# Peptides against a protein of PDB entry 8PQO, part 116

Target 1, 252 residues: chain A of PDB entry 8PQO
Amino acid sequence: VLLKEYRVILPVSVDEYQVGQLYSVAEASKNETGGGEGVEVLVNEPYEKDGEKGQYTHKIYHLQSKVPTFVRMLAPEGALNIHEKAWNAYPYCRTVITNEYMKEDFLIKIETWHKPDLGTQENVHKLEPEAWKHVEAVYIDIADRSQVLSKDYKAEEDPAKFKSIKTGRGPLGPNWKQELVNQKDCPYMCAYKLVTVKFKWWGLQNKVENFIHKQERRLFTNFHRQLFCWLDKWVDLTMDDIRRMEEETKRQ

## One batch from the design tools (peptide; made by RFdiffusion4, then SolubleMPNN)

Design b1_p19_2_s3 (from b1_p19_2, 14 letters changed)
Fold by OpenDDE base, seed 2:
Structure b1_p19_2_s3 (fold): chain B 252 residues (1-252), chain A 19 residues (1-19)
Amino acid sequence: as target 1 above (252 residues)
Amino acid sequence: SLELYKTIFFLTVTNYLLY
């Protein structure tokens, strides 16, 4: 098991982020052809548990049509079905990813707290002290181009070049986080993403767990760069606007 | 999300190559 807490600081409020996240997920999905293919929504309902209130979603990603024929032929039963269970109680979110074939030998858990701070809270997920000692804190700087793979880099998604016309935020210079403290009119938040990865295969555990973390970090970095650079597209939207957009998308 | 789906897909394919 490998745990890392990714801390993503953004020059947006916690309330703004809720809209921006939903918008950016939808926008990113539109840019990919066949985005809904092979996705089955089993459950999408409100939930209340232990004082947590939100939306629960259970999705299955069927990868049979996405993998090469030889992979499909060699794949054991259930290996190409990925289950995603998500509890969205913003500002807290939890996602659990499992595979039918791997069962308890595979887990990706992503727990996120969105806080109105600069990533300074320790153990925001309230792990046991002994467990917390094994968590690596990883800061993601959305303005740092060196954290972006060359193949992922787009100039239009570079926070160091983007300036929001609507809010005046950006571009984000090398010291943008320090400067943010002195900008009373600019909100900020941190997404604390505790990622737990378990892959129990002899000889492959460390390799695969590290690989998954690398991919998650890449995803978080690119996504939040997009979220910020798309600020002018979503900052004036309300949650009701987002809900309407989602309903319109479902009808297509 | 679709991005997560792509990541999972990539990981799944990689796992089969290692299998």
Scores: peptide ipSAE 0.031, ipTM 0.697, DockQ to the pose 0.332
Fold by OpenDDE base, seed 3:
Structure b1_p19_2_s3 (fold): chain B 252 residues (1-252), chain A 19 residues (1-19)
Amino acid sequence: as target 1 above (252 residues)
Amino acid sequence: SLELYKTIFFLTVTNYLLY
């Protein structure tokens, strides 16, 4: 098991981020090859547990059409079915990813707290002290081009070049986080993403777990760069606007 | 395959906000 807490600082408020995240997810999904093909929604319902209220979703990603033919032919039964269970109680979110074939030998858990701070809280997910000792805190700087793979880089999604017309935020210079502290008019938040990866196969555990973390970090980096650079597209939207857009998308 | 994992991770993280 490998745990890392990714801390993504953004020059947006927690309330703004709720809209921006939903918008950016929808937009990013449209840009993905194949869209929602192979996605089965089993459950999408409100939940309440221990004072936590939100939306619960259970989706199955059927990857049979997304892999090469030879992989599909050789894959064990259930190996290409990925289950995603998500609890969205913003500002808290939890996602659990499992695989039918690997069962208890595979787990990705992503727990996120969105806080109106600069990533300074320790153990925001309230892990046991012994468990917390093994968590690496990883700061993602959305303005740092060196954290972006060349193949992922787009100039229109570069926070170091983008300036929001609607808000005046950006571009984010090398010291933008320090400068943000002195800018009373610019809101900020941190997404604390505790990622737990379990891949219990002898000889491959560390390699695969580290690989998954590398991919998650890449995803978080690219996504939040997009989210910020799309600020002018979503900052004036309300949650009702987002819900309407989602319903319209479902009808198409 | 490593490529399969890449596809999975990009698809999953983008869908947990519905409320």
Scores: peptide ipSAE 0.039, ipTM 0.714, DockQ to the pose 0.051; fails the geometry check
Fold by OpenDDE base, seed 5:
Structure b1_p19_2_s3 (fold): chain B 252 residues (1-252), chain A 19 residues (1-19)
Amino acid sequence: as target 1 above (252 residues)
Amino acid sequence: SLELYKTIFFLTVTNYLLY
């Protein structure tokens, strides 16, 4: 098991981020071919547990049509079915990813707290001390080009070049986080993303777990660069606007 | 999310290629 807490600092408020995240997910999805093909939604309902209230979703990603034919032919039964269970109680979110074939030998858990700070809180997920001491804290700087793979880099999604017309935020220089502290008119937040990866197959555990973390870090970095650079597209939207957009997308 | 799906897909494919 490998745990890392990714801390993504953004020059947006927690409330703004709720809209921006949903917009950016939707926008990113539109830009991808194949959309929701192979996604089955089993459950989408409100939940209440231990004072936490939110929306619970259970989705199955059927990868049979996405993998090469030879992989599909050789894959064991259930190996290409990925289950995603998600609890969205913003500003807290939890996602659990499992595979039918791997059962308990595979787990990706992503727990996120969105806090109005600069990533300074320790153990925001309230792990036991013994567990917390094994968690690596990883800071993602959306303005740092060196954290972006060359193949992922887009100039229009570079926070170091982007300036929001609507808010005046950006471009983000090398010391943008320090400067933000002195700018009372600019909101900020941190997404604390505790990622737990378990891959118990002997001989491959460390390699696969590290690989998954590398991919998650890449995903978080690119997504939040997009989210910020799309600020002018979503900052004036309401949650009702987002819901309407989602409904319109479902009808197409 | 779709991005997460891509990650899972990539991981799944990579996993099979390792075998």
Scores: peptide ipSAE 0.032, ipTM 0.703, DockQ to the pose 0.325; fails the geometry check
Fold by OpenDDE base, seed 1:
Structure b1_p19_2_s3 (fold): chain B 252 residues (1-252), chain A 19 residues (1-19)
Amino acid sequence: as target 1 above (252 residues)
Amino acid sequence: SLELYKTIFFLTVTNYLLY
């Protein structure tokens, strides 16, 4: 088991981020080849548990059409079905990813707190001290090009070049986080993403767990660069606008 | 993203079946 807490600082408010995240997820999904194909929504309902209230979703990603034919033919039953269970009680979110074939030998859990700070809080997820001491804190800087793979880099998604017309935010210089403290009119937040990865297979645990973390970090970096650079597209939208857009997308 | 999961499970299945 490998745990890391990714801290993503953004020059947006917690309330703004709720809209921006939903918009950016929808937009990113449209840009992916075969977006929505092979996704089955089993459950989408409100939940209440232990004082937490939100929306629960259970999705299955069927990867049979997304892998080479020889892999599909040789894959054990259930190996290409990924279950995603998500509890969205914004500003808290939890996602649990499992696989039918791997059962208890595979888990990705992503727990996120969105806080109006600069990523300075320790143990926001309230882990036991013994567990917390083994968590690596990883700061993601969306303006740092060195954290972006060359193949992922797009100039139109570079926070160091982007300036929001609607809000005046950006471009983000090398010291933007420190300068933000002095900009009383610019909101900021941090997404604290505790990622737990478990992969139990003799001799491959560390390799696969580290690989998954590397990919998650890449995903978080690229996604939040997009979210910021798309600020002018979503900042004036309401949650009702987002819901309407989601309904329209489901009808297509 | 779905792409991430595709890569993860592709590699996982390949390792289980071929190695």
Scores: peptide ipSAE 0.027, ipTM 0.675, DockQ to the pose 0.568

Design b1_p19_2_s4 (from b1_p19_2, 9 letters changed)
Fold by OpenDDE base, seed 3:
Structure b1_p19_2_s4 (fold): chain B 252 residues (1-252), chain A 19 residues (1-19)
Amino acid sequence: as target 1 above (252 residues)
Amino acid sequence: SMELYFLLANLTINTYHKY
């Protein structure tokens, strides 16, 4: 098991981020091949537990059509069915990814707290001390081009170049986080993303777990760079606007 | 594959679409 807490600092408020995230997810998904193909929604219902109130979703991603033929042919039964269970209670979210074939030998859990701070809180997810001491805190700087793979880089999604017309935020220079403290009119938040990866397979556990973390970090980096650079597209939207857009997308 | 695991990572982001 490998745990890392990714801390993504953004020059947006927690409230703004709620809209921006939903917009950016929708926008980014349009750019992905296949879209919602192979996605089966089993559950989509409200939940309430221990004061946490939100929406629970259970989806199955059938990856048979998403992998090369030779993989599909060789994959064990259930190996290409990914279960995603999500508890969305913004500003808290939890996602659990499992696989039918691997069962308890495979787990990706992502727990996110969105806080109006600069990523300074320790153990925001309230882990036991023994567990917390094994968690690596990883700060993602969306303005740092060196954290972006060349193949992922797009100039129009570079926070170091983007200037928001509507808000005046950006571009984000090398010391933007330090300067942000002095910018009274610029909100900020941190997404604390505790990622738990378990891949129990002799000889491959550490390799695969580290690999998955690498992919998660890559995703978080790229996504939040997009989110910020798309600020002018979503900053004036309300949650009602987002919901309407989602409904319109569903009927398409 | 590398691509498959990246796809899985993308799924986690999509979970935030439901509120």
Scores: peptide ipSAE 0.034, ipTM 0.717, DockQ to the pose 0.051
Fold by OpenDDE base, seed 1:
Structure b1_p19_2_s4 (fold): chain B 252 residues (1-252), chain A 19 residues (1-19)
Amino acid sequence: as target 1 above (252 residues)
Amino acid sequence: SMELYFLLANLTINTYHKY
């Protein structure tokens, strides 16, 4: 088991992020051909548990049509079915990813707190001291080009070049986080994303767990660069606008 | 849901399609 807490600082408010996140997910989905294919929504309902109230979703990602033929032929039964259970109680969110074939031997858990700070809180997810001791805190700087793979880099999604016309935010210079504290009119937040990866397979645990973390970090970096650079597209949207966009995305 | 959705679309599927 490998735990890392990714801290993503953004020059947006917690309230703004809720809209921006949903927009960016929908927009990213539109940019991917066949992105919605093979997604089965089993459950989408309100929940209330242990004082937590939000929306619960259970989705199955059927990857049979998304992998090469030789993979489909060799894959064990259930290996290409990924289950995603999500509890969205913004500003808190929890996602649990499992696989039918691997069962208890595979787990990706992503727990996120969105806080109006600069990523300075320790153990925001309230882990036991012994568990917290083994968590690596990883800061993601969306303005740092060195954290972006060359193949992922797009100039139009570079926070160091982007200037929001609607809000005046950006571009983000090398010391943007330190300077942000002195900008009274610019909100900021941190997404604390505790990622737990378990891959219990003899001889492959460390390799796969580290690989998954590497991919998650890459995902978080690219996504939040997009989210910020798309600020002018979503900052004035309402939740009703977002819902319409999501519905349109599902139809494609 | 966001993480997996984006991951599958941009990382997982695209990586395997190279082979």
Scores: peptide ipSAE 0.034, ipTM 0.710, DockQ to the pose 0.116
Fold by OpenDDE base, seed 2:
Formats: sequence, structure tokens, C-alpha cells
Structure b1_p19_2_s4 (fold): chain B 252 residues (1-252), chain A 19 residues (1-19)
Amino acid sequence: as target 1 above (252 residues)
Amino acid sequence: SMELYFLLANLTINTYHKY
């Protein structure tokens, strides 16, 4: 089991982020081919648990059409079905990813707290001390070009070049986080993403767990660069606007 | 491939969707 807490600092408020995240997911999906195909929604309902109130979703990703034929033919039954259970109680979110074939030997859990700070809170997910001491804190700087793979880099999604016309935010220079505290009119937040990866296969555990973390970090980095650079597209939208957009997309 | 996991995660993980 490998745990890392990714801290993504953004020059947006917690309330703004809720809109921006939903918009950016929808927008990013339009830019990807084959998005949503093979997804089965089993459950989508409100929940209340231990003072937490939100939306619960259970989805199955059927990957049979997404892998090469030889993989599909050799894959054991259930190996290409991924279950995603998500508890969305913004500003808290939890996602648990499992696989039918691997059962308890595979787990990806992502727990996120969105806080109006600069990533300075320790153990925001309230882990036991013994568990917390094994968690690596990883800061993602959306303005740092060195954190982006060359194949992922797009100039139009570079926070170091982007200037928001509507808000005046950006571009983000090398010391943008330090300078942010002096910009009283610019809100900020941190997404604390605790990622737990378990891949219990002899000889492959550490290699695969580290690889999955590398991919998650890559995802978080690219996504939040997009979210910021698309600020002018979503900053004036309300949650009701987002819901209308989702319904319109669903009808297409 | 992990590219597929990356794609799926980008689309769904930690997002609040009301269908």
C-alpha cells in the first residue's frame, strides 16, 4: 500500500472551484475520444452518513472495447470491469476504485478536502498518527512547467502564460503562491487529495503502485492547469448553470 | 493501459454529478 497526499493550490475560492471542476470535467471530456462509452451507472442517489451529506454514485467501467483484442481475449472474467464508488459531499469527496477480478488485492482510493488555505494543514484527513507518518505530501504547482510532460504541454493551458480577462488573475510567475497572500482581492484554495493505492501482487506491488501514483499526479497536474486556464469560461457560471449544461449534454 | 486509467480518472474521479 502506498499513500501520498497531493496538495494542489489554486488562485480560486472553494465555491468557485465547485463550478470550475464540473465545467472542466465536462470540457475535458469533449476533448477526449470515446469518453463515457462503456460506463454503466448502477446507483446515483443522495446519501447522509455520519453528518456527511452528498451524492453517492456507483459506476462500472467496462473496458472490453477499450483494450486490444489480445488483451480482451486473455483477460480473466471480471478483470476488465472496474467499479467506481464515489461519495460527493463537496467540499469533501471520496472515490473508491476496485476491480471484480482482483477483489481485495486492488484498491485506488482518492479522498479530497477543499480548503480555503495555501496547503498548510497537516493531516487534514485525520489519519491515525501511525498511518500519517507514512504519507508523503506532494505539492503540485500548476505554474511549474517542469512538472508537465512534454507530450502533455499545451501553451493555451499554461498558467504561466494565461491572463484571465474577467478576473485579472494570472499569469502565474515562479513565486505566484508567495505573492498571492499580498493580493487581498484574489481568493485561493488547496485541494488536499489523499491517494491510497493498493496492488497486492507478488513482485509487482511497489512498481505498479508507484506507477499508478505517477499517473494520478500527471492527471491532477494537467486537469488543474486546464481548470485555471479556462477560468474565463466558467467563473461567471452558477451551479444551476452547470446543472442545466449537464442536462443538455445528457440529452444529446 | 494506464493511459486508459488516466482518461477515466479525468472524466469521473472526485466530481459531483447529479444525473
Scores: peptide ipSAE 0.032, ipTM 0.726, DockQ to the pose 0.046
Fold by OpenDDE base, seed 4:
Structure b1_p19_2_s4 (fold): chain B 252 residues (1-252), chain A 19 residues (1-19)
Amino acid sequence: as target 1 above (252 residues)
Amino acid sequence: SMELYFLLANLTINTYHKY
């Protein structure tokens, strides 16, 4: 098991992020070739548990059409079915990813708190001290080009080049986080993403767990760079606007 | 194939933030 807490600081408010996240997910999804093909929604319902109120979803991703033929032919039954259970109670979110074939031997859990701070809180997910000492804190700087793979880099998604016309935010220089503290009119937040990865196969555990973390980090980095650079596209939208857009997309 | 898994994960993490 490998745990890391990714801390993504953004020059947006917690309330703004809620809109921006949904918009950016939708936009990113449109840009992907696979779209929603092979996604089965088993459950989508409100939940209330231990004072937490939100939306629960259970989805199955059927990846048979998304892998090469030889992989599909060799894959054990259930190996290409990914289950995702998500508890969305913004500003808190939890996602659990499992696989039918690997069962308890595979787990990706992502728990996120969105806080109006600069990533300074320790153990925001309230782990036991013994567990917390094994968590690596990883800061993602969306303005740092060195954290982006060349194959992922797009100039139009570079926070160091982007300036929001609507908000005046950006471009983000090397010391943008430090300068942000002195800008009373610029909101900020941190997404604390605790990622738990378990791959319990002998000889491959460390390699696969580290690989998954690298991919998650890559994903978080790229996504939040997009989110910021798309600020002018979503900052004036409301949650109702987002919901309407989602409904319209479902009707197509 | 692994990149697809994580792409899907990203899509799921950020959806349905209604509350």
Scores: peptide ipSAE 0.033, ipTM 0.733, DockQ to the pose 0.042; fails the geometry check

Design b1_p19_3_s1 (from b1_p19_3, 11 letters changed)
Fold by OpenDDE base, seed 5:
Structure b1_p19_3_s1 (fold): chain B 252 residues (1-252), chain A 19 residues (1-19)
Amino acid sequence: as target 1 above (252 residues)
Amino acid sequence: SLILDIILGSVLKYLESKF
C-alpha cells in the first residue's frame, strides 16, 4: 500500500472551485475520446451518512470494447470491469476504485478535502498516527513548468503565462504562493487529495503502485493548470449553469 | 467519478496510440 497526500494550492475560493472543477472536468472530457462509452451507472442518488450529505454514484467501466481484441481475449473474467464508487459531498469527496478480478488485491482510493488555506493542515483526513506517518505529502505547484511533461505542455494552459481578464488573477510567477499571502483580495484554497493505492501482486506491488501515483500526480497537475487557465470561462457560471451544461453533454 | 472519467479518457488515448 502506498499513500500520498497531494496538496494543490489554487488562487480560487472553495466556492469558485466547485464550479471550476465541474466545468473543467466537462471540458477536459470533451478533449478525451471515449469518456462516456462503456460506462454503466448502477447508482446515482443522494446520500446522508454520519452527517455527510452528498451524491453517491456507483459506476462500472466496461473496458472490453476499449482494448484490442487480443487483450480482451487474454483478460481474465472481470479484469476489464472497473468499479467506481464515489461520495461527492463537496467540499469533501471520496472515490473508491476496485476491480472485479483482483478484488481486495486492488484499490485506488482518493479522498479530497477542499480547504480555504495554503496547504498547512496536517492530517486533514484524520488518519491514525501510525498510518499518517507513512503518508508522503506532495505539493503540486501549478505554475512550475518542471512538474509538467513536455508532451502535456500547452502554452494556453500555462498558469505562468495566463492572465485572467475577469478577475485579474495571474500570471503566476515563481513566488506566487508567497505573494498570495499579501494579496488580500485574491482568494485561495488547497485541495488535499489523499491517494491510497494498493496493488497486492508479488513482485509488481511497488512498481504498479508508484506508476499509479505518477499518473495521478500527472492528472492533478494538468487538470488544475487547465482549471486556472480556464478561469474566465467558468468564473461567472453558477452551479445551475453547470447543471444545464452537464445535461446537454449527456444528450450528446 | 470526475477523476476517473478523465483518467479513463487518457488511458484510452494512450491505448489508441499503442495499438
Scores: peptide ipSAE 0.033, ipTM 0.709, DockQ to the pose 0.080
Fold by OpenDDE base, seed 2:
Structure b1_p19_3_s1 (fold): chain B 252 residues (1-252), chain A 19 residues (1-19)
Amino acid sequence: as target 1 above (252 residues)
Amino acid sequence: SLILDIILGSVLKYLESKF
C-alpha cells in the first residue's frame, strides 16, 4: 500500500472551485478520446451518512474495447471491469476504484478535502497517527512548468502566462503562493487529495503502485492548470448553470 | 467521482497509447 497526500493550492475560493471543477471535468471529458464508451452508470442517487450529505455514484468501466484483442482474449473474467464508487459531498469527496477480478488485492482510493487555506493543515483526513506517518505530502504547484511533461504542456494552459480578464488573477510567478497572502482581494484554497493505492501482486506491487501515483499526480497537475486557465469561462457560472449544462450533455 | 471521469479518461488515453 502506498499513500500520498497531494496538496494543490489554487488562487480561487472553495465556492468558486466547486463550479470550476464541474466545468473543467465536463470540458476535459469532451477533450478526452474514448471517454464515454464502455461506461455503465449503475447508481446515481443522493446519500446521507454520518453527517455527510451528497451524491453517490457507482459506475462500471468496461475496458474490453480499450485493450488489444489478445489481452481481451487472455483476460480473466471481470479483469477488464473497473468499478468506481464516488461520494460527492463537496467540499469533501471520496472515490473508490476496484476491479472485479483483483477484488481486495486492488484498490485506488482518492479522498479530497477542499479547504480555504494554503495547504498548511496536517492530517486533514484524520488518519491514525501510525498511518499518517507513512503518508508522503506532495505539493503540486500549478505554475511550475518543471512538473509538467513536455507532451502535456500547452501555452494556453500555462498559469505562468495566463491572466484572467474577469478577475485579474494571474499570471502566477515563481513566488505566487507567497505573494497571494498579501493580496486581500484574491481568494485561495487547497485541495488535499489523499490517494491510497494498493496493488497486491508479488513482484509488481511497488512498480504498479508507484506508476498509478505518477499517473494521478500527472492528472491532478494538468487538470488544475486547466481549471485555473479556464477561469474566465466558468467564474461567472452558477451551480444552476452547471446543472443545466450537465443535463444538456446527458441528452446528447 | 468528478475526478474519476478524468482519471479514467487519462487511463484510457494511456492504454490507447500503449496498444
Scores: peptide ipSAE 0.048, ipTM 0.726, DockQ to the pose 0.079; fails the geometry check
Fold by OpenDDE base, seed 3:
Structure b1_p19_3_s1 (fold): chain B 252 residues (1-252), chain A 19 residues (1-19)
Amino acid sequence: as target 1 above (252 residues)
Amino acid sequence: SLILDIILGSVLKYLESKF
């Protein structure tokens, strides 16, 4: 098991981020190849548990069409079915990813708290001390180009070059986080993303767990760079606007 | 989706290690 807490600081408010995240997810999904083919939504319902109210979703990703024929033929039954269970109670979110074949030997859990701070809270997910001492805190700086793979880099998605016309935020220089503290009018938040990766196969555990973390970090980095650089597209939208957009997308 | 891409990458790498 490998745990890391990714802390993503953004020059947006927690309330703004709720809109921006949903917009950016939708936009990113449109840009990805393959679309929603092979995605089955089993459950999509409100939930209430332990004072937490939100939306619960259970999706199955059928990867049979996403892999080469020879892989499909050789894959064990259930190996190409990925289950995603998500509890979205913003500003808290939890996603659990499992595989039918691997069962308890495979787990990706992503738990996120969105807080109006600069990533200074320790153990925001309230882990036991023994567990927390094994968590690596990883700060993602969306302005740091060195954290972005060359193949992922786009100038129009570079926070170090982008300036929001609507808000005046950006560009984000090397010391933007420090400067943010002195800017009373600019909101900020941190997404604390605790990622738990378990791949319990001897000889492959460390390799796969580290790989998954590397991909998660890459995803979080690119996504939040996009989110910020798309600020002018979503900052004036309301949650009602987002809901309407989602409904319109479902009808297409 | 972004999540699907990550999962697919992980699965493919796993399969490559097995086959």
Scores: peptide ipSAE 0.036, ipTM 0.731, DockQ to the pose 0.082
Fold by OpenDDE base, seed 1:
Structure b1_p19_3_s1 (fold): chain B 252 residues (1-252), chain A 19 residues (1-19)
Amino acid sequence: as target 1 above (252 residues)
Amino acid sequence: SLILDIILGSVLKYLESKF
């Protein structure tokens, strides 16, 4: 098991981020091939648990049509079915990813708290001390180009170049986070993303777990760079606007 | 979930590109 807490600081408010995230997910999904096909939504309902209220979703991603025939033929039963269970109680979110074949030997859990701070809270997910001491805190700086793979870099998605017309935010210089403290008019938040990766396969555990974390970090970095650089596209939208957009998309 | 939709999309894209 490998745990890392990714802390993504953004010059947006927690409330703004809720809109921005939904918008950016929708936009990012349009750029991904194979989206929607092979996705089975088993559950999509409100939930209430331990005082937490939100939306629960259970989706199965059937990858049989997304892999070559020989892979499908060789794959064990359930190996190509990925289950995603998600609890969205913004500003708290939890996602659990499992596989039917690997059962308890495979787990990706992503738990996120969105807080109006600069990533200074320790153990925001309230882990036991013994567990917390094994968590690496990883700060993602969306303005740091060195954290972006060359193949992922786009100038139009560079926070160090972007200037929001609507908000005046950006570009983000090397000391942008420190400068935020003095900018009373600019809100900020941190997404604390505790990522738990478990892959119990002899000889491959560390390799796969580290690989998954590397991909998650890459995803979080790119996504939040996009989210910020798309600020002018979503900052004036309301949650109702987002819901309308989602409903319109479902009807197509 | 929002995050996995992106992740899975990337995985699917990767699979499509690999095969």
Scores: peptide ipSAE 0.033, ipTM 0.718, DockQ to the pose 0.080; fails the geometry check

